Peptides against a protein of PDB entry 3VA4. Designs and how they scored, part 45

Target 1, 107 residues: chain A of PDB entry 3VA4
Amino acid sequence: EPIGQLRLFSGTHGPERDFPLYLGKNVVGRSPDCSVALPFPSISKQHAVIEISAWNKAPILQDCGSLNGTQIVKPPRVLPPGVSHRLRDQELILFADFPCQYHRLDV

## One batch from the design tools (peptide; made by RFdiffusion4, then SolubleMPNN)

Design b2_p9_8_s2 (from b2_p9_8, 5 letters changed)
Fold by OpenDDE base, seed 4:
Structure b2_p9_8_s2 (fold): chain B 107 residues (1-107), chain A 9 residues (1-9)
Amino acid sequence: as target 1 above (107 residues)
Amino acid sequence: SAAELAAKL
């Protein structure tokens, strides 16, 4: 039962993809074993983490010291490594140059 | 591109 969803928008890399997010740690990265696997060279093997707690379904996003960074689009903000950012529903995120959107699911 | 990103906002 997914609690949220991360959408990777379509682009030169290919079509749109939706990734389910679950309770616990959802790792975003180039490694194929990541919950959100983004197999692109500009994405770090373990780029970021989206953590969802049972008592608070609002995800916490942290950059994991990625090479090309993690940014919030509006308002624009570069996330320093390890600093917690509480994701809002429909929030737009850049992992390196890849635009994504978080969606809260009604479950 | 910046224009493509703007369209998603």
Scores: peptide ipSAE 0.030, ipTM 0.671, DockQ to the pose 0.031
Fold by OpenDDE base, seed 3:
Structure b2_p9_8_s2 (fold): chain B 107 residues (1-107), chain A 9 residues (1-9)
Amino acid sequence: as target 1 above (107 residues)
Amino acid sequence: SAAELAAKL
């Protein structure tokens, strides 16, 4: 079962979508084989990665050198490529201009 | 809408 969830909020692209996150690397990107597939032209083929090393550890988010960037909303921060950011529960993230939210799932 | 987006962020 999933350890976390990434929610893509509803928008002009369509309805809300929830993506399960598992142990290991969860790639966010436009490529259809990504764990979190966001099939939008402003999203890089491999945009970012959410790595979960254990169920009791905070996930690590890294931008993968995306064209349009990855940002944390509160406090506002642009993530430099390859720099580890520990995700907090309920963290709001922008992949390019697409708002998402990370949720820790409690089993 | 812009207001809906602002409410999410």
Scores: peptide ipSAE 0.032, ipTM 0.679, DockQ to the pose 0.031
Fold by OpenDDE base, seed 2:
Structure b2_p9_8_s2 (fold): chain B 107 residues (1-107), chain A 9 residues (1-9)
Amino acid sequence: as target 1 above (107 residues)
Amino acid sequence: SAAELAAKL
């Protein structure tokens, strides 16, 4: 059962998409086998990872050395590769130029 | 658009 959700907002790429997040590593990337598959050329094959170690702990977001970066929107921050960022509920994230939002599910 | 982005972010 999913513990969280990552929403990709609608844009020129198409409609909104929701991705379930589970315990363990949820890879964000262009590769089709990623948990969060974003099949866009500006997204790296393995762009970032959202790791959820326990249902009651904040997920950890890490950029994987992506070409076009990972950013937190508020406050604006560019995430250095491999540096752990604890996600807050409703956090807004840019993977390259794609706006997304993390939210915790009440299960 | 900028307005659409502002509504999301």
Scores: peptide ipSAE 0.035, ipTM 0.692, DockQ to the pose 0.030
Fold by OpenDDE base, seed 1:
Structure b2_p9_8_s2 (fold): chain B 107 residues (1-107), chain A 9 residues (1-9)
Amino acid sequence: as target 1 above (107 residues)
Amino acid sequence: SAAELAAKL
């Protein structure tokens, strides 16, 4: 079952959506076969990746060279492509201009 | 076009 969750907040695009995250690679992107499929024009086909290891279940977020970028909200930071960022529980993320939140599941 | 722009993303 899922180890984490990525929430896409509601907005002009529509209602809130929750995506399960599993061990291994969880690709975020516009392509429909992505684990976290965000079918919006400003999202790259393969935008970012959230990789979860069995060692501690703490996700590593990397931007995949997306056109419109990946940012951490608090503290504010633009993630350079390919640079590993360890996600904290409840961390707020911008994929392009779409606000999301990572949540660690305890089961 | 929008499709052409999207293809570059």
Scores: peptide ipSAE 0.019, ipTM 0.565, DockQ to the pose 0.438

Design b2_p9_8_s3 (from b2_p9_8, 4 letters changed)
Fold by OpenDDE base, seed 2:
Structure b2_p9_8_s3 (fold): chain B 107 residues (1-107), chain A 9 residues (1-9)
Amino acid sequence: as target 1 above (107 residues)
Amino acid sequence: AAAELASKL
């Protein structure tokens, strides 16, 4: 069952969407094969990856060399490609211009 | 266009 959740907030693109996150690599991208499929032109086919190694460890977010980048909102930080960022619960993330939030699930 | 460039990434 899912260990976490990534929420895409509502916006001009449409309503809010929630994506379950599982152990292993959860790819964020425009490709329909992605665990977190964001079918928007400003999102790279394989934009970023959220890797969860264990239920009791913070997930690692890495940008995959995306065109329009991945950013943390608070505090503001642009993620360099391939650099590991440990996600905090309720962390706000921008994939290109799309605001999302990571949520740890209690399982 | 951004979408065209994004098709490669």
Scores: peptide ipSAE 0.030, ipTM 0.647, DockQ to the pose 0.480
Fold by OpenDDE base, seed 4:
Structure b2_p9_8_s3 (fold): chain B 107 residues (1-107), chain A 9 residues (1-9)
Amino acid sequence: as target 1 above (107 residues)
Amino acid sequence: AAAELASKL
């Protein structure tokens, strides 16, 4: 049962993709075993993590020391490695230059 | 197209 969703918008890389997010750690990265697998060279093998706790369904996003960074779009902010950011519903995120959007699911 | 991009960012 997914608690949230991460949408990768369509672009030159290909069509839109939706990734389910579950309780615990959802790793974003180029490695194929990541929960959110983004197989693009500008994405680090383990780029970021979205952690969802049982007592707080609002996800915590952390950059994992990625090469090309993780940013919040509005208001714009570069996330320093390991610094927790609480995601808001519908929040727009850049992993490197790839625009994504977090959606909370009503479950 | 520009409007679509603006809606994404």
Scores: peptide ipSAE 0.037, ipTM 0.689, DockQ to the pose 0.027
Fold by OpenDDE base, seed 1:
Structure b2_p9_8_s3 (fold): chain B 107 residues (1-107), chain A 9 residues (1-9)
Amino acid sequence: as target 1 above (107 residues)
Amino acid sequence: AAAELASKL
């Protein structure tokens, strides 16, 4: 079962959506075969990756060289491509202009 | 046009 969750907040694109996150690689991107499929023009086909290890289940977020970038909201920070960022529970993320939130599931 | 731009992402 899922170890975490990525929530896409509601917006002009439509309603809120929740995506399960599992151990290993969870690819965020526009391609329909992505674990977190965000079918929007401003999202790269392979935009970012959230990798979850069995060691501590703390996700590592990396931008995959996306065109419109990946940002942490608080504190504000643009993630350079390929640089590992350890996600905190309830962390707010921007994939391009789309606000999302990571949630660790205590299961 | 939009599809062509999106293909580069």
Scores: peptide ipSAE 0.026, ipTM 0.615, DockQ to the pose 0.413
Fold by OpenDDE base, seed 3:
Structure b2_p9_8_s3 (fold): chain B 107 residues (1-107), chain A 9 residues (1-9)
Amino acid sequence: as target 1 above (107 residues)
Amino acid sequence: AAAELASKL
């Protein structure tokens, strides 16, 4: 069962989508084989990665050198490529201009 | 939907 969830909010692209997150590397990107596949032209093929090393540890988000960037909403921050950011529960993230939210699942 | 929009900010 999933340890976390990444929600892509609804928008002009379509309805809300929820992606399960598991132990290991969860790649966010436009490529269809990504764990979190966001098939939009402004998303890089391999845009970012959410790494979960244990169920009781905060996930690590890294931008993978994406063209249009990865940002944290509150407080506002652009993530430099390859720099580890510990995700907080309910963290709001922009992949390019697509708003998402990370949720820790309590199982 | 309204709650979703609010949660984006």
Scores: peptide ipSAE 0.048, ipTM 0.733, DockQ to the pose 0.027

Design b2_p9_8_s4 (from b2_p9_8, 5 letters changed)
Fold by OpenDDE base, seed 5:
Structure b2_p9_8_s4 (fold): chain B 107 residues (1-107), chain A 9 residues (1-9)
Amino acid sequence: as target 1 above (107 residues)
Amino acid sequence: EAAEIAAKL
């Protein structure tokens, strides 16, 4: 069962989508085989990764050297490639210009 | 900027 969830909010691209997050590496990217597949041209094939090493540890978000970047919304911060960011519950994230939200699931 | 984005969510 999933440990967390990443929500892609609705927008001009279409409706809201929810992606389950599991232990290990959850790749965010345009490639269809990504755990979090965002099939949009502004998203890199392998854009970022959310790594969950244990159910009781905060996930780590890293940008993978994406073209259009990864940002945290509050407080605002552009993530340098490869730098670990510990995700907080309810964290708001921008992959390129696509707003998403991470939340921990109660399992 | 960030506030505007957050408000839309």
Scores: peptide ipSAE 0.040, ipTM 0.695, DockQ to the pose 0.033
Fold by OpenDDE base, seed 4:
Structure b2_p9_8_s4 (fold): chain B 107 residues (1-107), chain A 9 residues (1-9)
Amino acid sequence: as target 1 above (107 residues)
Amino acid sequence: EAAEIAAKL
């Protein structure tokens, strides 16, 4: 069952989309086989990874050396490649220019 | 719309 959700807000690209997040690695990227597939040219094939462990279920976000970066909105922070960021519930994330929000599910 | 995005952030 999904442990979390990543919401891609609506925009010029189209409507809002919600992606389930599971235990283990959830890859964010342009490639269609990514768990969070964002088929947009400014998104890297493998852009970032959201890893959820069994022992705490709080996701770790890492940029995978993406071309256009991964940022936390509040407080503003550019994530250096490979550096772990522990996601807070309702945290707002920018993958390139695409605003997203992480939501922890009660399961 | 910039205002719509700003409202989400």
Scores: peptide ipSAE 0.036, ipTM 0.697, DockQ to the pose 0.031
Fold by OpenDDE base, seed 3:
Structure b2_p9_8_s4 (fold): chain B 107 residues (1-107), chain A 9 residues (1-9)
Amino acid sequence: as target 1 above (107 residues)
Amino acid sequence: EAAEIAAKL
């Protein structure tokens, strides 16, 4: 079973989508082979990475030098490329203009 | 739609 989940909220692109997150590196990007594949022009091929080292540890989010950035919503903050950000449960994230939410799954 | 997104954030 997955350790976490990333929700892409519904929008003009279509309905809500949920992506399972597993131990290791979960790449977020436009490339179809990404763990979290967001096939949208404003998303970089390899946009960001969510790394989960253990089920009982907070995931680490890093922007991979994306063109349109990765932001935390509360409080608002643009993530500098390569800087580790520990994700909190239910954290709201913007990948470019796409609002997402991370949540930890109860295992 | 804009309102929906805003409500989620």
Scores: peptide ipSAE 0.041, ipTM 0.715, DockQ to the pose 0.031
Fold by OpenDDE base, seed 2:
Structure b2_p9_8_s4 (fold): chain B 107 residues (1-107), chain A 9 residues (1-9)
Amino acid sequence: as target 1 above (107 residues)
Amino acid sequence: EAAEIAAKL
């Protein structure tokens, strides 16, 4: 079962998409084999990673040295490459210019 | 477009 969800909000790219997040490393990137595949040119092939160690622990988000960066929206913060950021439920994230939201699933 | 994104965020 998925432990979390990453929502890509609707935009010029198309409708909203929801990606399940599982225990372990969930790679966000343009590559089609990424757990969260965002097939957009401004997204790096391996852009970021959301690591979930346990169902009751906050996921860790790290930028993987992406070209266009990873940002937390509220409060605003640019994530330096490789620096761990613990995600809060309902956290709003920008991968490049693509707005997303992390949601913890209560299963 | 920017306004729409801002509304969601």
Scores: peptide ipSAE 0.040, ipTM 0.709, DockQ to the pose 0.033

## One batch from the design tools (peptide; made by RFdiffusion4, then SolubleMPNN)

Design b2_p10_3_s1 (from b2_p10_3, 6 letters changed)
Fold by OpenDDE base, seed 3:
Structure b2_p10_3_s1 (fold): chain B 107 residues (1-107), chain A 10 residues (1-10)
Amino acid sequence: as target 1 above (107 residues)
Amino acid sequence: MEVPPVVPAP
């Protein structure tokens, strides 16, 4: 069962979508085989990865050298490619121009 | 929130 969730906020693309996150690597990207498939032109085929090593450990977010970048909203900063960022519960993330939110599921 | 400008990715 999922132990985390990535929420894509509603926008011009359509309604809100919630993606389950599991132990291991959860790839975020435009490719349809990604765990978090974001089928939008501004998203790289392999954009970023959220790795969850344990149910009781903060996930790691890494940008995969995406064209339009991965950013943390507060405090605002662009994540350097390949550099590990520990996700906080309720973290707000921009994948290119798409705002998302990570939250840990209470399971 | 404010969103940065983007271009289509390959």
Scores: peptide ipSAE 0.283, ipTM 0.844, DockQ to the pose 0.748
Fold by OpenDDE base, seed 5:
Structure b2_p10_3_s1 (fold): chain B 107 residues (1-107), chain A 10 residues (1-10)
Amino acid sequence: as target 1 above (107 residues)
Amino acid sequence: MEVPPVVPAP
């Protein structure tokens, strides 16, 4: 069962999409086999990873050396490649030019 | 939401 959710907000690309997040590594990227598949040119094939080690621990977000970067919106922060960022509930994230939001599911 | 400039990724 999913432990969290990543929401891709609606935009010129189309409607809002929700991606379930599971224990382990949830890869964010343009490649279709990614857990969070964002099939857009500005997204790297392997862009970032959200790792969830336990249901009661904050997920860890890492940029994978993406071309257009991964940023936290509040407070503004560009994530250096490979550096762990602990996700807060309702965190707003930019993968390149695509705004997303993480939220924890009640499981 | 403000979005940074981007280019197509490899």
Scores: peptide ipSAE 0.252, ipTM 0.832, DockQ to the pose 0.743
Fold by OpenDDE base, seed 4:
Structure b2_p10_3_s1 (fold): chain B 107 residues (1-107), chain A 10 residues (1-10)
Amino acid sequence: as target 1 above (107 residues)
Amino acid sequence: MEVPPVVPAP
């Protein structure tokens, strides 16, 4: 069962989408086989990864050297590639120009 | 929410 959820907010690209997050690596990217598939030109094929371990269910977000970057909104911060960022519940994230929100599920 | 300018990624 999913441990978390990543919400892609609605925008010019279309309606809101919710992606389940599971234990292990949840890859965010334009490639269709990504766990969080964001099929948009500004998203790198392998853009970022949200890793959730059994030992610590708080997700770790890492940018994978994406072209247009990964940013945290509050407080504003551009994530350096490969540097771990521990996600907080309800955290707002920008993958390139796409705003998303992480939500922790009570499971 | 302010969104940065982007370019198509390879």
Scores: peptide ipSAE 0.266, ipTM 0.839, DockQ to the pose 0.769
Fold by OpenDDE base, seed 1:
Structure b2_p10_3_s1 (fold): chain B 107 residues (1-107), chain A 10 residues (1-10)
Amino acid sequence: as target 1 above (107 residues)
Amino acid sequence: MEVPPVVPAP
């Protein structure tokens, strides 16, 4: 059962997509084997990681040295590569030019 | 939403 959800908003690429997030590492990237596969040219093959632990369940987001970066929307902040960011419920994230939203699930 | 300019990643 998923602990969280990452929503990719609709855009020129197509409709909205929802990705389940599980305990452990949820890799965000262009590679099709990523947990959160974003098959777009601006996304790095291994772009970022959302890690969720059983003892906390508050996700930690890290950019993996992506080319086009990872940033928090409100307030605006570019995430330095490898620096942990604790995700807040409903937080808006940009992976390159793709806006997403994290949602905590009650399980 | 305003998004930054990007280039294709390797």
Scores: peptide ipSAE 0.271, ipTM 0.836, DockQ to the pose 0.736

Design b2_p10_3_s2 (from b2_p10_3, 5 letters changed)
Fold by OpenDDE base, seed 5:
Structure b2_p10_3_s2 (fold): chain B 107 residues (1-107), chain A 10 residues (1-10)
Amino acid sequence: as target 1 above (107 residues)
Amino acid sequence: MEIPPVVPAP
């Protein structure tokens, strides 16, 4: 069962979408086989990864050397490729120009 | 935060 959720906010691309996040690596990218598939040209085929090691640990977000980057909104920060960032509940993330939000599920 | 300018990724 999912441990968390990543919400892609609605926009010109279409309606809001919710992606379940599981234990292990949840790849964010344009490729259709990604756990979080964002089929948009500004997203790299393999853009970033959200790794969840345990249900009681904060997920780790890493940019995978994406072209258009991964950023945290508050406080504003561009994530250097391969550097681990612990996700906070309700954290707002930009994958390229797409705003998303992580939240922990009550499982 | 401001949405950054982007280009299509390869």
Scores: peptide ipSAE 0.369, ipTM 0.887, DockQ to the pose 0.889
Fold by OpenDDE base, seed 4:
Structure b2_p10_3_s2 (fold): chain B 107 residues (1-107), chain A 10 residues (1-10)
Amino acid sequence: as target 1 above (107 residues)
Amino acid sequence: MEIPPVVPAP
């Protein structure tokens, strides 16, 4: 069962998409085998990772050294590669030029 | 935060 959800907002790329997030590592990237596959040129093959542990379901987001970066919208900040960021419910994230939103599921 | 300019990633 999914513990969270990552929503990719609609844009020039197409309609809104929702990706389920599970316990463990949810890799965000352009590679088709990523848990959160974002098949867009500006996204690195292995762009970022959202890790969710069993003992505390608040996800940890880390940029994986992506070319175009990972940023938090509020408050604005660029995530340094490999540095853990604890996601808050409803948090807005930019993976390169793609705005997304994390949603914690009530499970 | 405004959307930053990007380039194709390798």
Scores: peptide ipSAE 0.373, ipTM 0.889, DockQ to the pose 0.911
Fold by OpenDDE base, seed 1:
Structure b2_p10_3_s2 (fold): chain B 107 residues (1-107), chain A 10 residues (1-10)
Amino acid sequence: as target 1 above (107 residues)
Amino acid sequence: MEIPPVVPAP
């Protein structure tokens, strides 16, 4: 079962989407085989990764050297490529120009 | 945070 959830907010692209996050690596990207598939031209094929460990469950977000970047909204911060960011529950994230929100599931 | 300008990624 999923350990977390990534919500893509509604926008000009369409309605809201929820993506389950599992133990291991959850790749965010434009490629359709990504765990979090964001099929938009501003998203890199392999944009970022959310890794969840069985022994921690606190997700680690890393930008994978994406063209348009990954940012934390509050407080504002651009994530340097390959640098680990520990996600907080309800954290707001920008993948390129797409706002998302991480939600920890109580399982 | 304002949504940044973006370009199509390869």
Scores: peptide ipSAE 0.408, ipTM 0.901, DockQ to the pose 0.883
Fold by OpenDDE base, seed 3:
Structure b2_p10_3_s2 (fold): chain B 107 residues (1-107), chain A 10 residues (1-10)
Amino acid sequence: as target 1 above (107 residues)
Amino acid sequence: MEIPPVVPAP
């Protein structure tokens, strides 16, 4: 049962895509075995991780030392590699040049 | 936030 969702907005790459997020580590990256597989050259094979420890606790986002970085949109901030960032509902995130949005599902 | 310039990752 998914607890959250990561939305990849539509763009030159194609239409919007929604990725379910589950308890544990949800890896974001170019590698096809990632929970959130973003098959684009600018995305590192293992780019970032969204860890959800409980259904009623805010997820933690960490950049994994990606080449093109992970950024929070509002307020604008580049996430230092390995530093935990608590995700807010409806938070806008840039993985390299790809804008995404996290939201908590009502479960 | 403006989208940053990127390069292909290895």
Scores: peptide ipSAE 0.406, ipTM 0.902, DockQ to the pose 0.878

Design b2_p10_3_s3 (from b2_p10_3, 6 letters changed)
Fold by OpenDDE base, seed 4:
Structure b2_p10_3_s3 (fold): chain B 107 residues (1-107), chain A 10 residues (1-10)
Amino acid sequence: as target 1 above (107 residues)
Amino acid sequence: MFVPPVRPAP
């Protein structure tokens, strides 16, 4: 059962998409085998990872050394590669030029 | 919301 959700907002690429997030590593990237597959040229094959553990349900976001980076929108913050960022509910994230929002599910 | 310039990624 998913314990979180990552929403990709609508844009030039198409309509809004919702991706379920599970315990463990949820890889964000252009590769089709990623948990959060974003098939767009500005997204690295393995762009970032959202890790959720049983002992700490607050997800940890890490950029994987992506070309176009990962940013927190408010307050603005560029995530250095490999540095852990604890996601807050409803947090807005930029993967390259794609705005997303994390939502914690009530489970 | 500011979106930075991007390039095609490898």
Scores: peptide ipSAE 0.296, ipTM 0.830, DockQ to the pose 0.836
Fold by OpenDDE base, seed 2:
Structure b2_p10_3_s3 (fold): chain B 107 residues (1-107), chain A 10 residues (1-10)
Amino acid sequence: as target 1 above (107 residues)
Amino acid sequence: MFVPPVRPAP
């Protein structure tokens, strides 16, 4: 059962996409086997990870040493590789040039 | 929203 969602906003790449997030590690990357598969050239094969340890705890986002980086939008912050960032509900994230939004599911 | 220039990742 998914307990979170990552929304990829619509853009030149196409329409909006919603990715379910589960307990454990949800890998974000260009590789097709990633939980959050973003098949775009600017995304690293394994770009970042969203780890959810419990349904009632904030997920942890870490950049995996991606080429084009991972950023938090408000307040603006580039995430250093491997440094934990606790995601807030409705947080806006940039994976390379792709804006996304995390939100917690009410299940 | 500003997005910085990117390049293809390996």
Scores: peptide ipSAE 0.310, ipTM 0.838, DockQ to the pose 0.794
Fold by OpenDDE base, seed 1:
Structure b2_p10_3_s3 (fold): chain B 107 residues (1-107), chain A 10 residues (1-10)
Amino acid sequence: as target 1 above (107 residues)
Amino acid sequence: MFVPPVRPAP
């Protein structure tokens, strides 16, 4: 059962996509075996990780040393590699040039 | 929203 959702907004790449997020590590990246697979050239094979703990359903986002970076939109902030960022519900994230939104599910 | 310029990642 998913604990959260990551929405990839529609764009020139195609339609909107929703990815379920589960307890543990949800890897964001271009590699097809990633939990959140974003098959685009600007995305690193292993770009970032969203980790959700059993005792705290608020996810921790970390950039994995991606080439094109991970950014928070409001307020604007570039995430240094390996630095933990606690995601807020409805938070807007840029993985490289791809805008996404985190949504906490009521479970 | 603004998206930054990027290049292909390895």
Scores: peptide ipSAE 0.305, ipTM 0.834, DockQ to the pose 0.761
Fold by OpenDDE base, seed 5:
Structure b2_p10_3_s3 (fold): chain B 107 residues (1-107), chain A 10 residues (1-10)
Amino acid sequence: as target 1 above (107 residues)
Amino acid sequence: MFVPPVRPAP
């Protein structure tokens, strides 16, 4: 059962997509085996990870040393590689040039 | 929303 959801907003790449997030590591990246597969050139093969340790804990976002970075929108912050960021509900995230939004599911 | 310039990643 998914604990959260990551929404990729629509853009020049195509329509909006929703990715379920589960307990454990949800890898964000260009590689097709990623939980959140973003098949775009600007996304690193393994770009970032959203780790959910428990249903009642905020997910942790970490950049994995991506080329084009991972950023939080409000307030603006570039995530240094490997540094933990606790995701807030409805948080807006940039993976390279792709805006996304995390939201917690009511489960 | 500001989006910085990007390039193809390895």
Scores: peptide ipSAE 0.311, ipTM 0.837, DockQ to the pose 0.823

